# Peptides against a protein of PDB entry 4X86, part 24

Target 1, 56 residues: chain A of PDB entry 4X86
Amino acid sequence: EGPQLLLSEAVSRAAKAAGARPLTSPESLSRDLEAPEVQESYRQQLRSDIQKRLQE

## One batch from the design tools (peptide; made by RFdiffusion4, then SolubleMPNN)

Design b2_p14_8_s3 (from b2_p14_8, 7 letters changed)
Fold by OpenDDE base, seed 3:
Structure b2_p14_8_s3 (fold): chain B 56 residues (1-56), chain A 14 residues (1-14)
Amino acid sequence: as target 1 above (56 residues)
Amino acid sequence: SAYEQFVQELVKAY
């Protein structure tokens, strides 16, 4: 539970700010980034990073 | 740079 943090959302924000656009469609990129194994890895990374920040 | 902005926004998105 808790707020849902998606890698696809993070990448979209970053790409927008950087003025970067994928060579393929945004939908195709999002599909790749929303793959279960990719999202799970991202979730684990975020969890770790948040824990580190809380310990600082 | 565009790359710098990309990295900054990735971190910010956490």
Scores: peptide ipSAE 0.052, ipTM 0.552, DockQ to the pose 0.104
Fold by OpenDDE base, seed 1:
Structure b2_p14_8_s3 (fold): chain B 56 residues (1-56), chain A 14 residues (1-14)
Amino acid sequence: as target 1 above (56 residues)
Amino acid sequence: SAYEQFVQELVKAY
């Protein structure tokens, strides 16, 4: 199987790089971002984006 | 959650 790309991880990395902190705890944010439906949406978006790039 | 919905919309708009 391919690498697992988690939205929670991506957001965490982006937030860290930008020096941004959520108004709530990072753990709470991560929990929300790790919800199955959110991850599925992210997976679909990534798949779509990758396919578009490969077709360019 | 509200944030979950926000993220989903963000992903869709991306």
Scores: peptide ipSAE 0.038, ipTM 0.539, DockQ to the pose 0.096
Fold by OpenDDE base, seed 5:
Structure b2_p14_8_s3 (fold): chain B 56 residues (1-56), chain A 14 residues (1-14)
Amino acid sequence: as target 1 above (56 residues)
Amino acid sequence: SAYEQFVQELVKAY
């Protein structure tokens, strides 16, 4: 239930906007960002951010 | 839905 959001996608968008590139290979970064525990933490943070915004 | 659109816009902000 709810949208499936990927941290890797968010980072990619942010990096593009900022003109930033990872110190390591993009593949290595993606691998870290796609780790289940990292993805879950991102989901929780995003959920919290959404709730805060809706409560403003 | 409005909810889905809101989430999508928030993701773009990150």
Scores: peptide ipSAE 0.067, ipTM 0.625, DockQ to the pose 0.077; fails the geometry check
Fold by OpenDDE base, seed 2:
Structure b2_p14_8_s3 (fold): chain B 56 residues (1-56), chain A 14 residues (1-14)
Amino acid sequence: as target 1 above (56 residues)
Amino acid sequence: SAYEQFVQELVKAY
């Protein structure tokens, strides 16, 4: 529910834009970033940031 | 960043 941007997608885009390569394999990093608990934490942060910005 | 762009677009939409 609600707007979603996968943390894995955000990190992937940022890495490409910066020309950065992870120290670990991209696949293992993606697995870690796509873990449900990690994505949920990111969702909560995103929700909080959106609310803060809407209040400004 | 993709994150910032996403948040900014959401703020515009609401």
Scores: peptide ipSAE 0.134, ipTM 0.682, DockQ to the pose 0.086

Design b2_p14_8_s4 (from b2_p14_8, 6 letters changed)
Fold by OpenDDE base, seed 3:
Structure b2_p14_8_s4 (fold): chain B 56 residues (1-56), chain A 14 residues (1-14)
Amino acid sequence: as target 1 above (56 residues)
Amino acid sequence: SAYEEFVRRLVEAY
């Protein structure tokens, strides 16, 4: 239930749109962004942001 | 755009 967008996926899409590549590797960046505490924080932020937009 | 430049700077620094 709720949005299923991963932070790692969001950053990957943004990087592609900007034509940007990390110095290390996309995999290394994604690995760090897929840490459970990071993803959970992003999920909470995303939920909060959506709720605020709906209240405008 | 400013947004794309911002993303580029962050990602390329990683």
Scores: peptide ipSAE 0.312, ipTM 0.810, DockQ to the pose 0.235; fails the geometry check
Fold by OpenDDE base, seed 4:
Structure b2_p14_8_s4 (fold): chain B 56 residues (1-56), chain A 14 residues (1-14)
Amino acid sequence: as target 1 above (56 residues)
Amino acid sequence: SAYEEFVRRLVEAY
């Protein structure tokens, strides 16, 4: 439960905004960022960040 | 911006 935002999606959007492209491919970058442990860590961090903002 | 350059460096490392 909680926010269901993907790290891969967030990075993709940031890359687009910055006009940045990986040397290999966007797919290769996304593949690494979509690893379950990476996504879970991001979810936990995002949840924590939101909670901190709510407490401010 | 500094943020854009930071993102660029990270992404382009892949």
Scores: peptide ipSAE 0.314, ipTM 0.809, DockQ to the pose 0.232
Fold by OpenDDE base, seed 5:
Structure b2_p14_8_s4 (fold): chain B 56 residues (1-56), chain A 14 residues (1-14)
Amino acid sequence: as target 1 above (56 residues)
Amino acid sequence: SAYEEFVRRLVEAY
């Protein structure tokens, strides 16, 4: 249950919108962002942030 | 924008 938004995808889109490129490679950045612990932390934070907004 | 600069700094650090 719940939305499954990938941090790697979110950052990729944001980077593209900002015209920003990593010093190494997009693949290297994506690899780090796709780490399970990182993705889980993002999911939790996203959920928390959304809940806070809904409760305002 | 501030947002774009923020993203830029984060991404370019990699």
Scores: peptide ipSAE 0.317, ipTM 0.811, DockQ to the pose 0.254
Fold by OpenDDE base, seed 1:
Structure b2_p14_8_s4 (fold): chain B 56 residues (1-56), chain A 14 residues (1-14)
Amino acid sequence: as target 1 above (56 residues)
Amino acid sequence: SAYEEFVRRLVEAY
């Protein structure tokens, strides 16, 4: 429940926009960012950030 | 921009 944006997708888009490439590979980076615990932490952070904005 | 540089540093460090 809450925002359903993937961290891996967000980072991929940001990297493309910045013209940045990891030393290893985009696939390796995405794989690590798709880990369930990482995605859950990102979801919580994203929700918190949005709530803070709404309270301003 | 500062944001683009920040993203670049993080991504390229991986």
Scores: peptide ipSAE 0.314, ipTM 0.809, DockQ to the pose 0.252; fails the geometry check

## One batch from the design tools (peptide; made by RFdiffusion4, then SolubleMPNN)

Design b2_p15_1_s1 (from b2_p15_1, 8 letters changed)
Fold by OpenDDE base, seed 3:
Structure b2_p15_1_s1 (fold): chain B 56 residues (1-56), chain A 15 residues (1-15)
Amino acid sequence: as target 1 above (56 residues)
Amino acid sequence: SSQQQWVQQALQQIA
């Protein structure tokens, strides 16, 4: 229940919608996007962005 | 609204 907010999932959906594919492999890209520090940075940015949208 | 509900759910998940 609720939205999926993983960076890897967001990028996968965007890539699918655009018909884009990574140069190396989907597995390598997912590994990079699922790194804890990358996901945490994305979470913080997303929280900030959503809060700003709510306040507008 | 549907938009506000989504935002609330998202905030609850990532906060």
Scores: peptide ipSAE 0.025, ipTM 0.533, DockQ to the pose 0.053
Fold by OpenDDE base, seed 5:
Structure b2_p15_1_s1 (fold): chain B 56 residues (1-56), chain A 15 residues (1-15)
Amino acid sequence: as target 1 above (56 residues)
Amino acid sequence: SSQQQWVQQALQQIA
């Protein structure tokens, strides 16, 4: 339940919207972005950003 | 309201 908030998905959507292609491959980029430490950092940043927006 | 629902759901998964 709820939205899937993965950095990999977010970047993929952004790249697709911009028509951008990674220098390596989409699969390689996704693999890098799916690393647990990367996702954890994104989660913390996303939480912080959302909370800030709600407080504004 | 719809936007707020999304945000709350997101926060529930994150926090």
Scores: peptide ipSAE 0.024, ipTM 0.523, DockQ to the pose 0.052
Fold by OpenDDE base, seed 2:
Structure b2_p15_1_s1 (fold): chain B 56 residues (1-56), chain A 15 residues (1-15)
Amino acid sequence: as target 1 above (56 residues)
Amino acid sequence: SSQQQWVQQALQQIA
Protein backbone atom coordinates (compact mmCIF):
# COMPACT_ATOMS: atom_id res chain seq x y z
CA GLU B 1 0.00 0.00 0.00
CA GLY B 2 2.52 2.51 -1.14
CA PRO B 3 5.96 2.85 -2.64
CA GLN B 4 7.93 -0.37 -2.62
CA LEU B 5 11.64 0.24 -2.36
CA LEU B 6 13.59 -3.00 -2.63
CA LEU B 7 17.23 -3.21 -3.65
CA SER B 8 16.63 -6.42 -5.55
CA GLU B 9 13.91 -4.78 -7.60
CA ALA B 10 15.97 -1.64 -8.20
CA VAL B 11 18.98 -3.60 -9.42
CA SER B 12 16.83 -5.84 -11.56
CA ARG B 13 15.27 -2.88 -13.33
CA ALA B 14 18.63 -1.18 -13.79
CA ALA B 15 20.19 -4.31 -15.22
CA LYS B 16 17.37 -4.78 -17.71
CA ALA B 17 17.52 -1.16 -18.78
CA ALA B 18 21.26 -1.42 -19.41
CA GLY B 19 21.10 -4.85 -20.98
CA ALA B 20 23.50 -6.06 -18.34
CA ARG B 21 23.77 -9.64 -17.14
CA PRO B 22 25.28 -10.79 -13.85
CA LEU B 23 28.63 -12.52 -14.07
CA THR B 24 27.39 -15.38 -11.93
CA SER B 25 23.65 -15.78 -12.45
CA PRO B 26 20.49 -13.75 -12.01
CA GLU B 27 19.34 -16.15 -9.31
CA SER B 28 22.53 -15.81 -7.28
CA LEU B 29 22.40 -12.05 -7.56
CA SER B 30 18.79 -11.93 -6.42
CA ARG B 31 19.58 -14.15 -3.47
CA ASP B 32 22.38 -11.86 -2.35
CA LEU B 33 20.33 -8.70 -2.81
CA GLU B 34 17.39 -10.08 -0.87
CA ALA B 35 19.46 -10.73 2.24
CA PRO B 36 17.98 -8.75 5.13
CA GLU B 37 21.23 -7.00 6.04
CA VAL B 38 21.73 -5.88 2.44
CA GLN B 39 18.17 -4.63 2.15
CA GLU B 40 18.53 -2.75 5.42
CA SER B 41 21.67 -1.00 4.20
CA TYR B 42 19.88 -0.01 1.02
CA ARG B 43 16.91 1.31 2.99
CA GLN B 44 19.20 3.53 5.03
CA GLN B 45 21.01 4.81 1.96
CA LEU B 46 17.75 5.48 0.16
CA ARG B 47 16.39 7.38 3.14
CA SER B 48 19.53 9.49 3.23
CA ASP B 49 19.41 10.22 -0.49
CA ILE B 50 15.75 11.21 -0.39
CA GLN B 51 16.35 13.47 2.58
CA LYS B 52 19.15 15.20 0.70
CA ARG B 53 16.86 15.80 -2.26
CA LEU B 54 14.13 17.21 -0.05
CA GLN B 55 16.60 19.67 1.41
CA GLU B 56 17.55 21.04 -1.99
CA SER A 1 2.76 18.57 -5.96
CA SER A 2 1.89 14.93 -6.44
CA GLN A 3 5.55 14.14 -6.87
CA GLN A 4 6.44 15.83 -3.61
CA GLN A 5 3.67 13.96 -1.85
CA TRP A 6 4.97 10.66 -3.17
CA VAL A 7 8.43 11.40 -1.84
CA GLN A 8 7.00 12.16 1.58
CA GLN A 9 5.03 8.94 1.60
CA ALA A 10 8.13 6.99 0.60
CA LEU A 11 10.07 8.57 3.44
CA GLN A 12 7.40 7.63 5.93
CA GLN A 13 7.54 4.01 4.88
CA ILE A 14 11.31 3.65 5.04
CA ALA A 15 11.99 5.89 8.05
Scores: peptide ipSAE 0.025, ipTM 0.525, DockQ to the pose 0.050
Fold by OpenDDE base, seed 4:
Structure b2_p15_1_s1 (fold): chain B 56 residues (1-56), chain A 15 residues (1-15)
Amino acid sequence: as target 1 above (56 residues)
Amino acid sequence: SSQQQWVQQALQQIA
């Protein structure tokens, strides 16, 4: 399957793997993480991190 | 490799 580029999806998977649950609803957490400015920052970080790993 | 293909696909989507 293809790469997951949404921060909300990344956090959701990480939380599931750790058995962690948010104090609020998962939907509220996803809503916050899907904010445009948050997603844009994550996109930039992800691109940078991937590029750095390619140079290793 | 499969992983390199994945990385290239990811870069194309976010670049």
Scores: peptide ipSAE 0.024, ipTM 0.525, DockQ to the pose 0.050

Design b2_p15_1_s2 (from b2_p15_1, 7 letters changed)
Fold by OpenDDE base, seed 1:
Parts: C-alpha cells; sequence; structure tokens
Structure b2_p15_1_s2 (fold): chain B 56 residues (1-56), chain A 15 residues (1-15)
C-alpha cells in the first residue's frame, strides 16, 4: 500500500548493478540497513532530495 | 505538470 522506499533494497540494487559484493555478508548488511533509525534517516533524505529536484 | 503531481502525491505517502 503506497510506495515503500527501503535503503536495504536500494543498496542491494546498486550493489548488484555495480557487481559489488559485501565483504561480510549480504544478510548482515541488509540487517544493518533495515534498522529503523537508518531507514528513517534514508526516507527523510530521499524525500528532501526528490523535493529539491522537483524545484529545479 | 502531471509528472510533478504524481511525484508530489507519492511524496505525500512517504512523508
Amino acid sequence: as target 1 above (56 residues)
Amino acid sequence: SVQQQYVQEALEKIA
């Protein structure tokens, strides 16, 4: 319901596109990126960035 | 524009 923007998903897609692999494990990285405070910060930053681009 | 309206609507959902 509604667009959900996840940092973990964004990083996963970016890493895949770049052919990069985490040195530790994809699972541990995803776990860290799914932390609520991290996700909230990403959401705010993403919203801000998109709004700025719309104003250009 | 229609595109901007769509983006604004999406932003409202995640705001």
Scores: peptide ipSAE 0.027, ipTM 0.520, DockQ to the pose 0.045
Fold by OpenDDE base, seed 5:
Structure b2_p15_1_s2 (fold): chain B 56 residues (1-56), chain A 15 residues (1-15)
Amino acid sequence: as target 1 above (56 residues)
Amino acid sequence: SVQQQYVQEALEKIA
């Protein structure tokens, strides 16, 4: 439940939009960003950010 | 208020 946006996907989209490439590889970066603890932290941050914007 | 109702409904979708 909640926002269904992977951090790995968000970073990938941002990198492509900016014309930036990871120093290692997109696959290695995605693997790191898909770690459960990282994804959970991102979900909480995303929810918090959205809540703040809705209150503005 | 209408604004508060909108915010509450939005928060329920992301909580």
Scores: peptide ipSAE 0.025, ipTM 0.497, DockQ to the pose 0.035
Fold by OpenDDE base, seed 2:
Structure b2_p15_1_s2 (fold): chain B 56 residues (1-56), chain A 15 residues (1-15)
Amino acid sequence: as target 1 above (56 residues)
Amino acid sequence: SVQQQYVQEALEKIA
């Protein structure tokens, strides 16, 4: 029910901003980044990083 | 701050 901060979206946005292209196909990269376990790990890391910043 | 409160609320939704 919370906001969806997808790793795939984050990487896609960053890549476009940098004008970078993946070594593999964009589809393969998206598939890897959209895996549930990868997304969950990203969510946890993101939460942790933001919490650390808030405590500064 | 208002910003911190907003971020905390967002974090609660993420969890």
Scores: peptide ipSAE 0.028, ipTM 0.527, DockQ to the pose 0.045
Fold by OpenDDE base, seed 3:
Structure b2_p15_1_s2 (fold): chain B 56 residues (1-56), chain A 15 residues (1-15)
Amino acid sequence: as target 1 above (56 residues)
Amino acid sequence: SVQQQYVQEALEKIA
């Protein structure tokens, strides 16, 4: 329930827009980016950044 | 504002 913002998805979209591809494999990169601690850090950072923008 | 309320609601769901 609610918005789902994943680092792996964000990176994938950015890479596509830039025409970039992982050097190893998309699967290996996704595995790293989907690690719980990595995703949690991204969630916290994203929340903080959006809150800062709201206050501007 | 309406926009600010929408974003705030979305943030609550992320937390």
Scores: peptide ipSAE 0.028, ipTM 0.519, DockQ to the pose 0.044

Design b2_p15_1_s3 (from b2_p15_1, 8 letters changed)
Fold by OpenDDE base, seed 1:
Structure b2_p15_1_s3 (fold): chain B 56 residues (1-56), chain A 15 residues (1-15)
Amino acid sequence: as target 1 above (56 residues)
Amino acid sequence: STQQQYVQQALQQIA
């Protein structure tokens, strides 16, 4: 299927690593981060960032 | 490089 990059997963991992917890419920935050438009924006940005780093 | 090729292939799948 290929690699799937989820913003919700990225944020969860980052928060976990930092020991940070959302002030709202984790479920509501995850729901917001899983919104299609948010995920698409993240995918595009991530692709762009990786491409830029690859070109360096 | 092999690494760059892998990254490019991965990006192609994501794009």
Scores: peptide ipSAE 0.026, ipTM 0.525, DockQ to the pose 0.044
Fold by OpenDDE base, seed 3:
Structure b2_p15_1_s3 (fold): chain B 56 residues (1-56), chain A 15 residues (1-15)
Amino acid sequence: as target 1 above (56 residues)
Amino acid sequence: STQQQYVQQALQQIA
């Protein structure tokens, strides 16, 4: 339930917008970006950034 | 504001 914000999805969208492609296989990159510790760090950072924006 | 309430509600679901 709730919004699902994945680092892998964010990177994919950013890369597409920039016309960039990973040097390694997309599957390998996704595996790295979907690692639990990486995703958790991203979630925390995203939450922090949004909170800062709210307080401005 | 409505926008601020929306963001706060979304943050609660992310946490």
Scores: peptide ipSAE 0.027, ipTM 0.527, DockQ to the pose 0.044
Fold by OpenDDE base, seed 4:
Structure b2_p15_1_s3 (fold): chain B 56 residues (1-56), chain A 15 residues (1-15)
Amino acid sequence: as target 1 above (56 residues)
Amino acid sequence: STQQQYVQQALQQIA
């Protein structure tokens, strides 16, 4: 439960804003970025980064 | 602030 903050979604939005497209396909990129170990690492980093910002 | 409290709560959900 709670907000779903996916690395795949973050990258997708960033790429879209920059007008960038993956060489293979958006689906292939998403598959790689949605891997459990990748998402877990991102979750931890995101949490840490947000905590740091809140302390500023 | 209310906004900061919201972020804190969201962080707890992520944890």
Scores: peptide ipSAE 0.026, ipTM 0.525, DockQ to the pose 0.045
Fold by OpenDDE base, seed 5:
Structure b2_p15_1_s3 (fold): chain B 56 residues (1-56), chain A 15 residues (1-15)
Amino acid sequence: as target 1 above (56 residues)
Amino acid sequence: STQQQYVQQALQQIA
């Protein structure tokens, strides 16, 4: 339940759209971004951002 | 209002 978007996936999509590449390997970056505590923080931020947008 | 109801329903789906 809730947003089903991984931070690692969001970053990957954004990087490709901007034509940017991480300094480290994509695999290493994904590993860091997929950490449970990082993903939970992202979920909370995403929820907060959506709430702000809905209040506009 | 319809707008307020929409916002409330959307917020419930985020949790």
Scores: peptide ipSAE 0.025, ipTM 0.506, DockQ to the pose 0.035

Design b2_p15_1_s4 (from b2_p15_1, 6 letters changed)
Fold by OpenDDE base, seed 2:
Structure b2_p15_1_s4 (fold): chain B 56 residues (1-56), chain A 15 residues (1-15)
Amino acid sequence: as target 1 above (56 residues)
Amino acid sequence: SSQQEIVQQALEQIA
């Protein structure tokens, strides 16, 4: 439940906006970004960054 | 503020 902020989705959107293409393949990149440990790290960083900005 | 409250609620959902 709650909002799902996926690293894979964020990177995909950023790549499209920048016109960037993975050197390997989009599928390989997505696979790496969807790994549980990677997603967890992103969640922690996102929370930390937002908290820091709120403290400003 | 209402905005801060919304952000905090979102953070709770992320955590």
Scores: peptide ipSAE 0.042, ipTM 0.612, DockQ to the pose 0.045
Fold by OpenDDE base, seed 5:
Structure b2_p15_1_s4 (fold): chain B 56 residues (1-56), chain A 15 residues (1-15)
Amino acid sequence: as target 1 above (56 residues)
Amino acid sequence: SSQQEIVQQALEQIA
């Protein structure tokens, strides 16, 4: 429940904004980034980074 | 502060 903050979506948006394209395919990259262990690591990293940068 | 409250609310959605 709540907003979905996916690493795969974040990377996709960043690539589009920068005009960058994956060397393989967007679909293959998304598959790798949606792996449960990768997503969990991203969630923890995101929380940590936000705390460090915005709660100063 | 208002900023701290907003950040905390966002973090609660992530955690």
Scores: peptide ipSAE 0.042, ipTM 0.626, DockQ to the pose 0.045
Fold by OpenDDE base, seed 1:
Structure b2_p15_1_s4 (fold): chain B 56 residues (1-56), chain A 15 residues (1-15)
Amino acid sequence: as target 1 above (56 residues)
Amino acid sequence: SSQQEIVQQALEQIA
C-alpha cells in the first residue's frame, strides 16, 4: 500500500482549497482529468519531478 | 536519510 496519486483528486483538492469553480462543472472536469492518457502523463511528470528533486 | 527513504517509497508506488 502506498500513496494514491490521481490528477483528478489533486486538482479537486486544490480547487476546493482555493475556492475555485470550474467553468462547466466539477463532474465534467473530473471526467477529463480521469482520462487514462491524462493520468499517465501526470504520473510520468510527477515521477520525473520527484526524481529531479532527489538529485538536488 | 529518513526523508529520502520515504520519497523512494513513494517513487516505487508511482512507477
Scores: peptide ipSAE 0.042, ipTM 0.613, DockQ to the pose 0.047
Fold by OpenDDE base, seed 3:
Structure b2_p15_1_s4 (fold): chain B 56 residues (1-56), chain A 15 residues (1-15)
Amino acid sequence: as target 1 above (56 residues)
Amino acid sequence: SSQQEIVQQALEQIA
């Protein structure tokens, strides 16, 4: 199907690329990032950012 | 372009 747009996935990839590790646990971080209100905020910001890039 | 198609697909999933 289409690209995955989950915040948890984006953060996981970015952390791996940067060699960064959370102070607590990856599972706890993923749980926080998958909260509905957090994911909704990310969706809105992602849409806004992409639209702005298209207007450049 | 291929890149524009990917962007459009992403927007459709976000909307």
Scores: peptide ipSAE 0.040, ipTM 0.607, DockQ to the pose 0.050

Design b2_p15_2_s1 (from b2_p15_2, 7 letters changed)
Fold by OpenDDE base, seed 2:
Structure b2_p15_2_s1 (fold): chain B 56 residues (1-56), chain A 15 residues (1-15)
Amino acid sequence: as target 1 above (56 residues)
Amino acid sequence: SSQAEIVAQALAQIA
């Protein structure tokens, strides 16, 4: 379970905020970012970062 | 602190 924290969504928001455009299509980028192994790595990194901030 | 609690809540949801 847990919140649905998608790397693809995070990158999309960041790109929009920065006015950046992918060199490839947004669809291709999203497909790569939604790969299960990539998404899992992001979730683990996010958890780790939160733990570090809590310790600070 | 309030900030620490916010971080803790986020952690609890993800863990």
Scores: peptide ipSAE 0.027, ipTM 0.562, DockQ to the pose 0.046
Fold by OpenDDE base, seed 3:
Structure b2_p15_2_s1 (fold): chain B 56 residues (1-56), chain A 15 residues (1-15)
Amino acid sequence: as target 1 above (56 residues)
Amino acid sequence: SSQAEIVAQALAQIA
């Protein structure tokens, strides 16, 4: 259970959409963004953001 | 409606 979209994946998609590339290696960035505590924080933020959108 | 469906799916996967 949990979000299917990892923060690392979300960042990658956002970067592609914006035409941006990380200065560091994509692998290093993904590793950092996949840390459990980071992913958990992202999950909570994502839920909050979606709920706010529903309330708009 | 399409937007609502996307939001619903997002909520379902992270709720």
Scores: peptide ipSAE 0.026, ipTM 0.542, DockQ to the pose 0.052
Fold by OpenDDE base, seed 1:
Structure b2_p15_2_s1 (fold): chain B 56 residues (1-56), chain A 15 residues (1-15)
Amino acid sequence: as target 1 above (56 residues)
Amino acid sequence: SSQAEIVAQALAQIA
């Protein structure tokens, strides 16, 4: 339904904010971060982190 | 929006 919370996008935003650039090409980094298994792990971690914050 | 609402929206997006 809503916007996707992609790890690739999150890392891109963080890198931009920090003025950091990948050692490899941006395309290679994006490809790695967009892998389904990586995205799924990120989604699970994000859900877990949010749930922890709700318990605080 | 309150923080609770933002958290709820985030949960809805990734559930």
Scores: peptide ipSAE 0.026, ipTM 0.540, DockQ to the pose 0.051
Fold by OpenDDE base, seed 4:
Structure b2_p15_2_s1 (fold): chain B 56 residues (1-56), chain A 15 residues (1-15)
Amino acid sequence: as target 1 above (56 residues)
Amino acid sequence: SSQAEIVAQALAQIA
């Protein structure tokens, strides 16, 4: 279980929308963003952000 | 509302 959208994919979409390019290789960036501890932190933050929006 | 449904779907996929 977990989010269907990985942090790496979310960052890629955001970067594309902003016209930004990574300073490191795309492979290295993806590897860092796909680390399990990073993905778990993203899931928790995403849940928190959505809950905050519902409370607004 | 449609907005609430979208938020609910987002919550469901990250539960």
Scores: peptide ipSAE 0.027, ipTM 0.537, DockQ to the pose 0.049

Design b2_p15_2_s2 (from b2_p15_2, 5 letters changed)
Fold by OpenDDE base, seed 4:
Structure b2_p15_2_s2 (fold): chain B 56 residues (1-56), chain A 15 residues (1-15)
Amino acid sequence: as target 1 above (56 residues)
Amino acid sequence: SSQEEWVRQALEQIA
């Protein structure tokens, strides 16, 4: 439905598309990627990227 | 368009 703008979700989808699997559990990876500081950085980058795409 | 709506929703979530 609506876009999921979580880094953990983006990485999960990318990994599936590439057939890649983490050596550790996917839950551990998701936990790390969902850390507030990591998610905030991703949010800022995503916002910037989307705005740039709109200018194209 | 569908893509335009997606962009709008995305911006609303991250703004």
Scores: peptide ipSAE 0.027, ipTM 0.509, DockQ to the pose 0.051
Fold by OpenDDE base, seed 1:
Structure b2_p15_2_s2 (fold): chain B 56 residues (1-56), chain A 15 residues (1-15)
Amino acid sequence: as target 1 above (56 residues)
Amino acid sequence: SSQEEWVRQALEQIA
């Protein structure tokens, strides 16, 4: 069992931690965040961030 | 460390 790296999951956790609720429905927000191009860009950014952190 | 384990698992999932 590894960490969840889906953008939709990351945003959900962040919103919960901040006590925030989206103005749009959670389902609509999840649909947008789960779009393939959005998820791919998030994966690339996350990989880059982790690699940079390892080099520090 | 726990942090190193997290990083390893994350990289394995997104590589």
Scores: peptide ipSAE 0.026, ipTM 0.515, DockQ to the pose 0.052
Fold by OpenDDE base, seed 3:
Structure b2_p15_2_s2 (fold): chain B 56 residues (1-56), chain A 15 residues (1-15)
Amino acid sequence: as target 1 above (56 residues)
Amino acid sequence: SSQEEWVRQALEQIA
C-alpha cells in the first residue's frame, strides 16, 4: 500500500493528468524508462530530494 | 501524521 516510485509510473501518471500521449507507443516509452541505469538515477535523485525536504 | 507515514514508506522503498 506504499507509494509507487518507479519512474515509468510517475511519467505515466503525469502524462495522464496532462492529457499528453507519447509520440511512440506507451510500451516503448516504458521500456526506455525502465532501463536499469535510468531507474537507478531516478531513485538516487528521488532519495536526495526527499532527504532535502526532511531537512528543511 | 499521514504525510510523515508516506515519507517513511517512500524512503523504505528507495533506500
Scores: peptide ipSAE 0.027, ipTM 0.514, DockQ to the pose 0.051
Fold by OpenDDE base, seed 5:
Structure b2_p15_2_s2 (fold): chain B 56 residues (1-56), chain A 15 residues (1-15)
Amino acid sequence: as target 1 above (56 residues)
Amino acid sequence: SSQEEWVRQALEQIA
């Protein structure tokens, strides 16, 4: 229901906004970023970052 | 606020 906080989506959105294109296909990049271990690390970092921001 | 709601929803997604 809330915002989709997928690393693959975040990176793709950022790249698009910057007009940047991956050296490989976007599909390959998305596949790499959708790896469970990558997403889990991102989730942990994002949680930590958001919590820190709330404490400021 | 909208920002607070976003943060709450985000935390619910990743907690």
Scores: peptide ipSAE 0.026, ipTM 0.514, DockQ to the pose 0.052

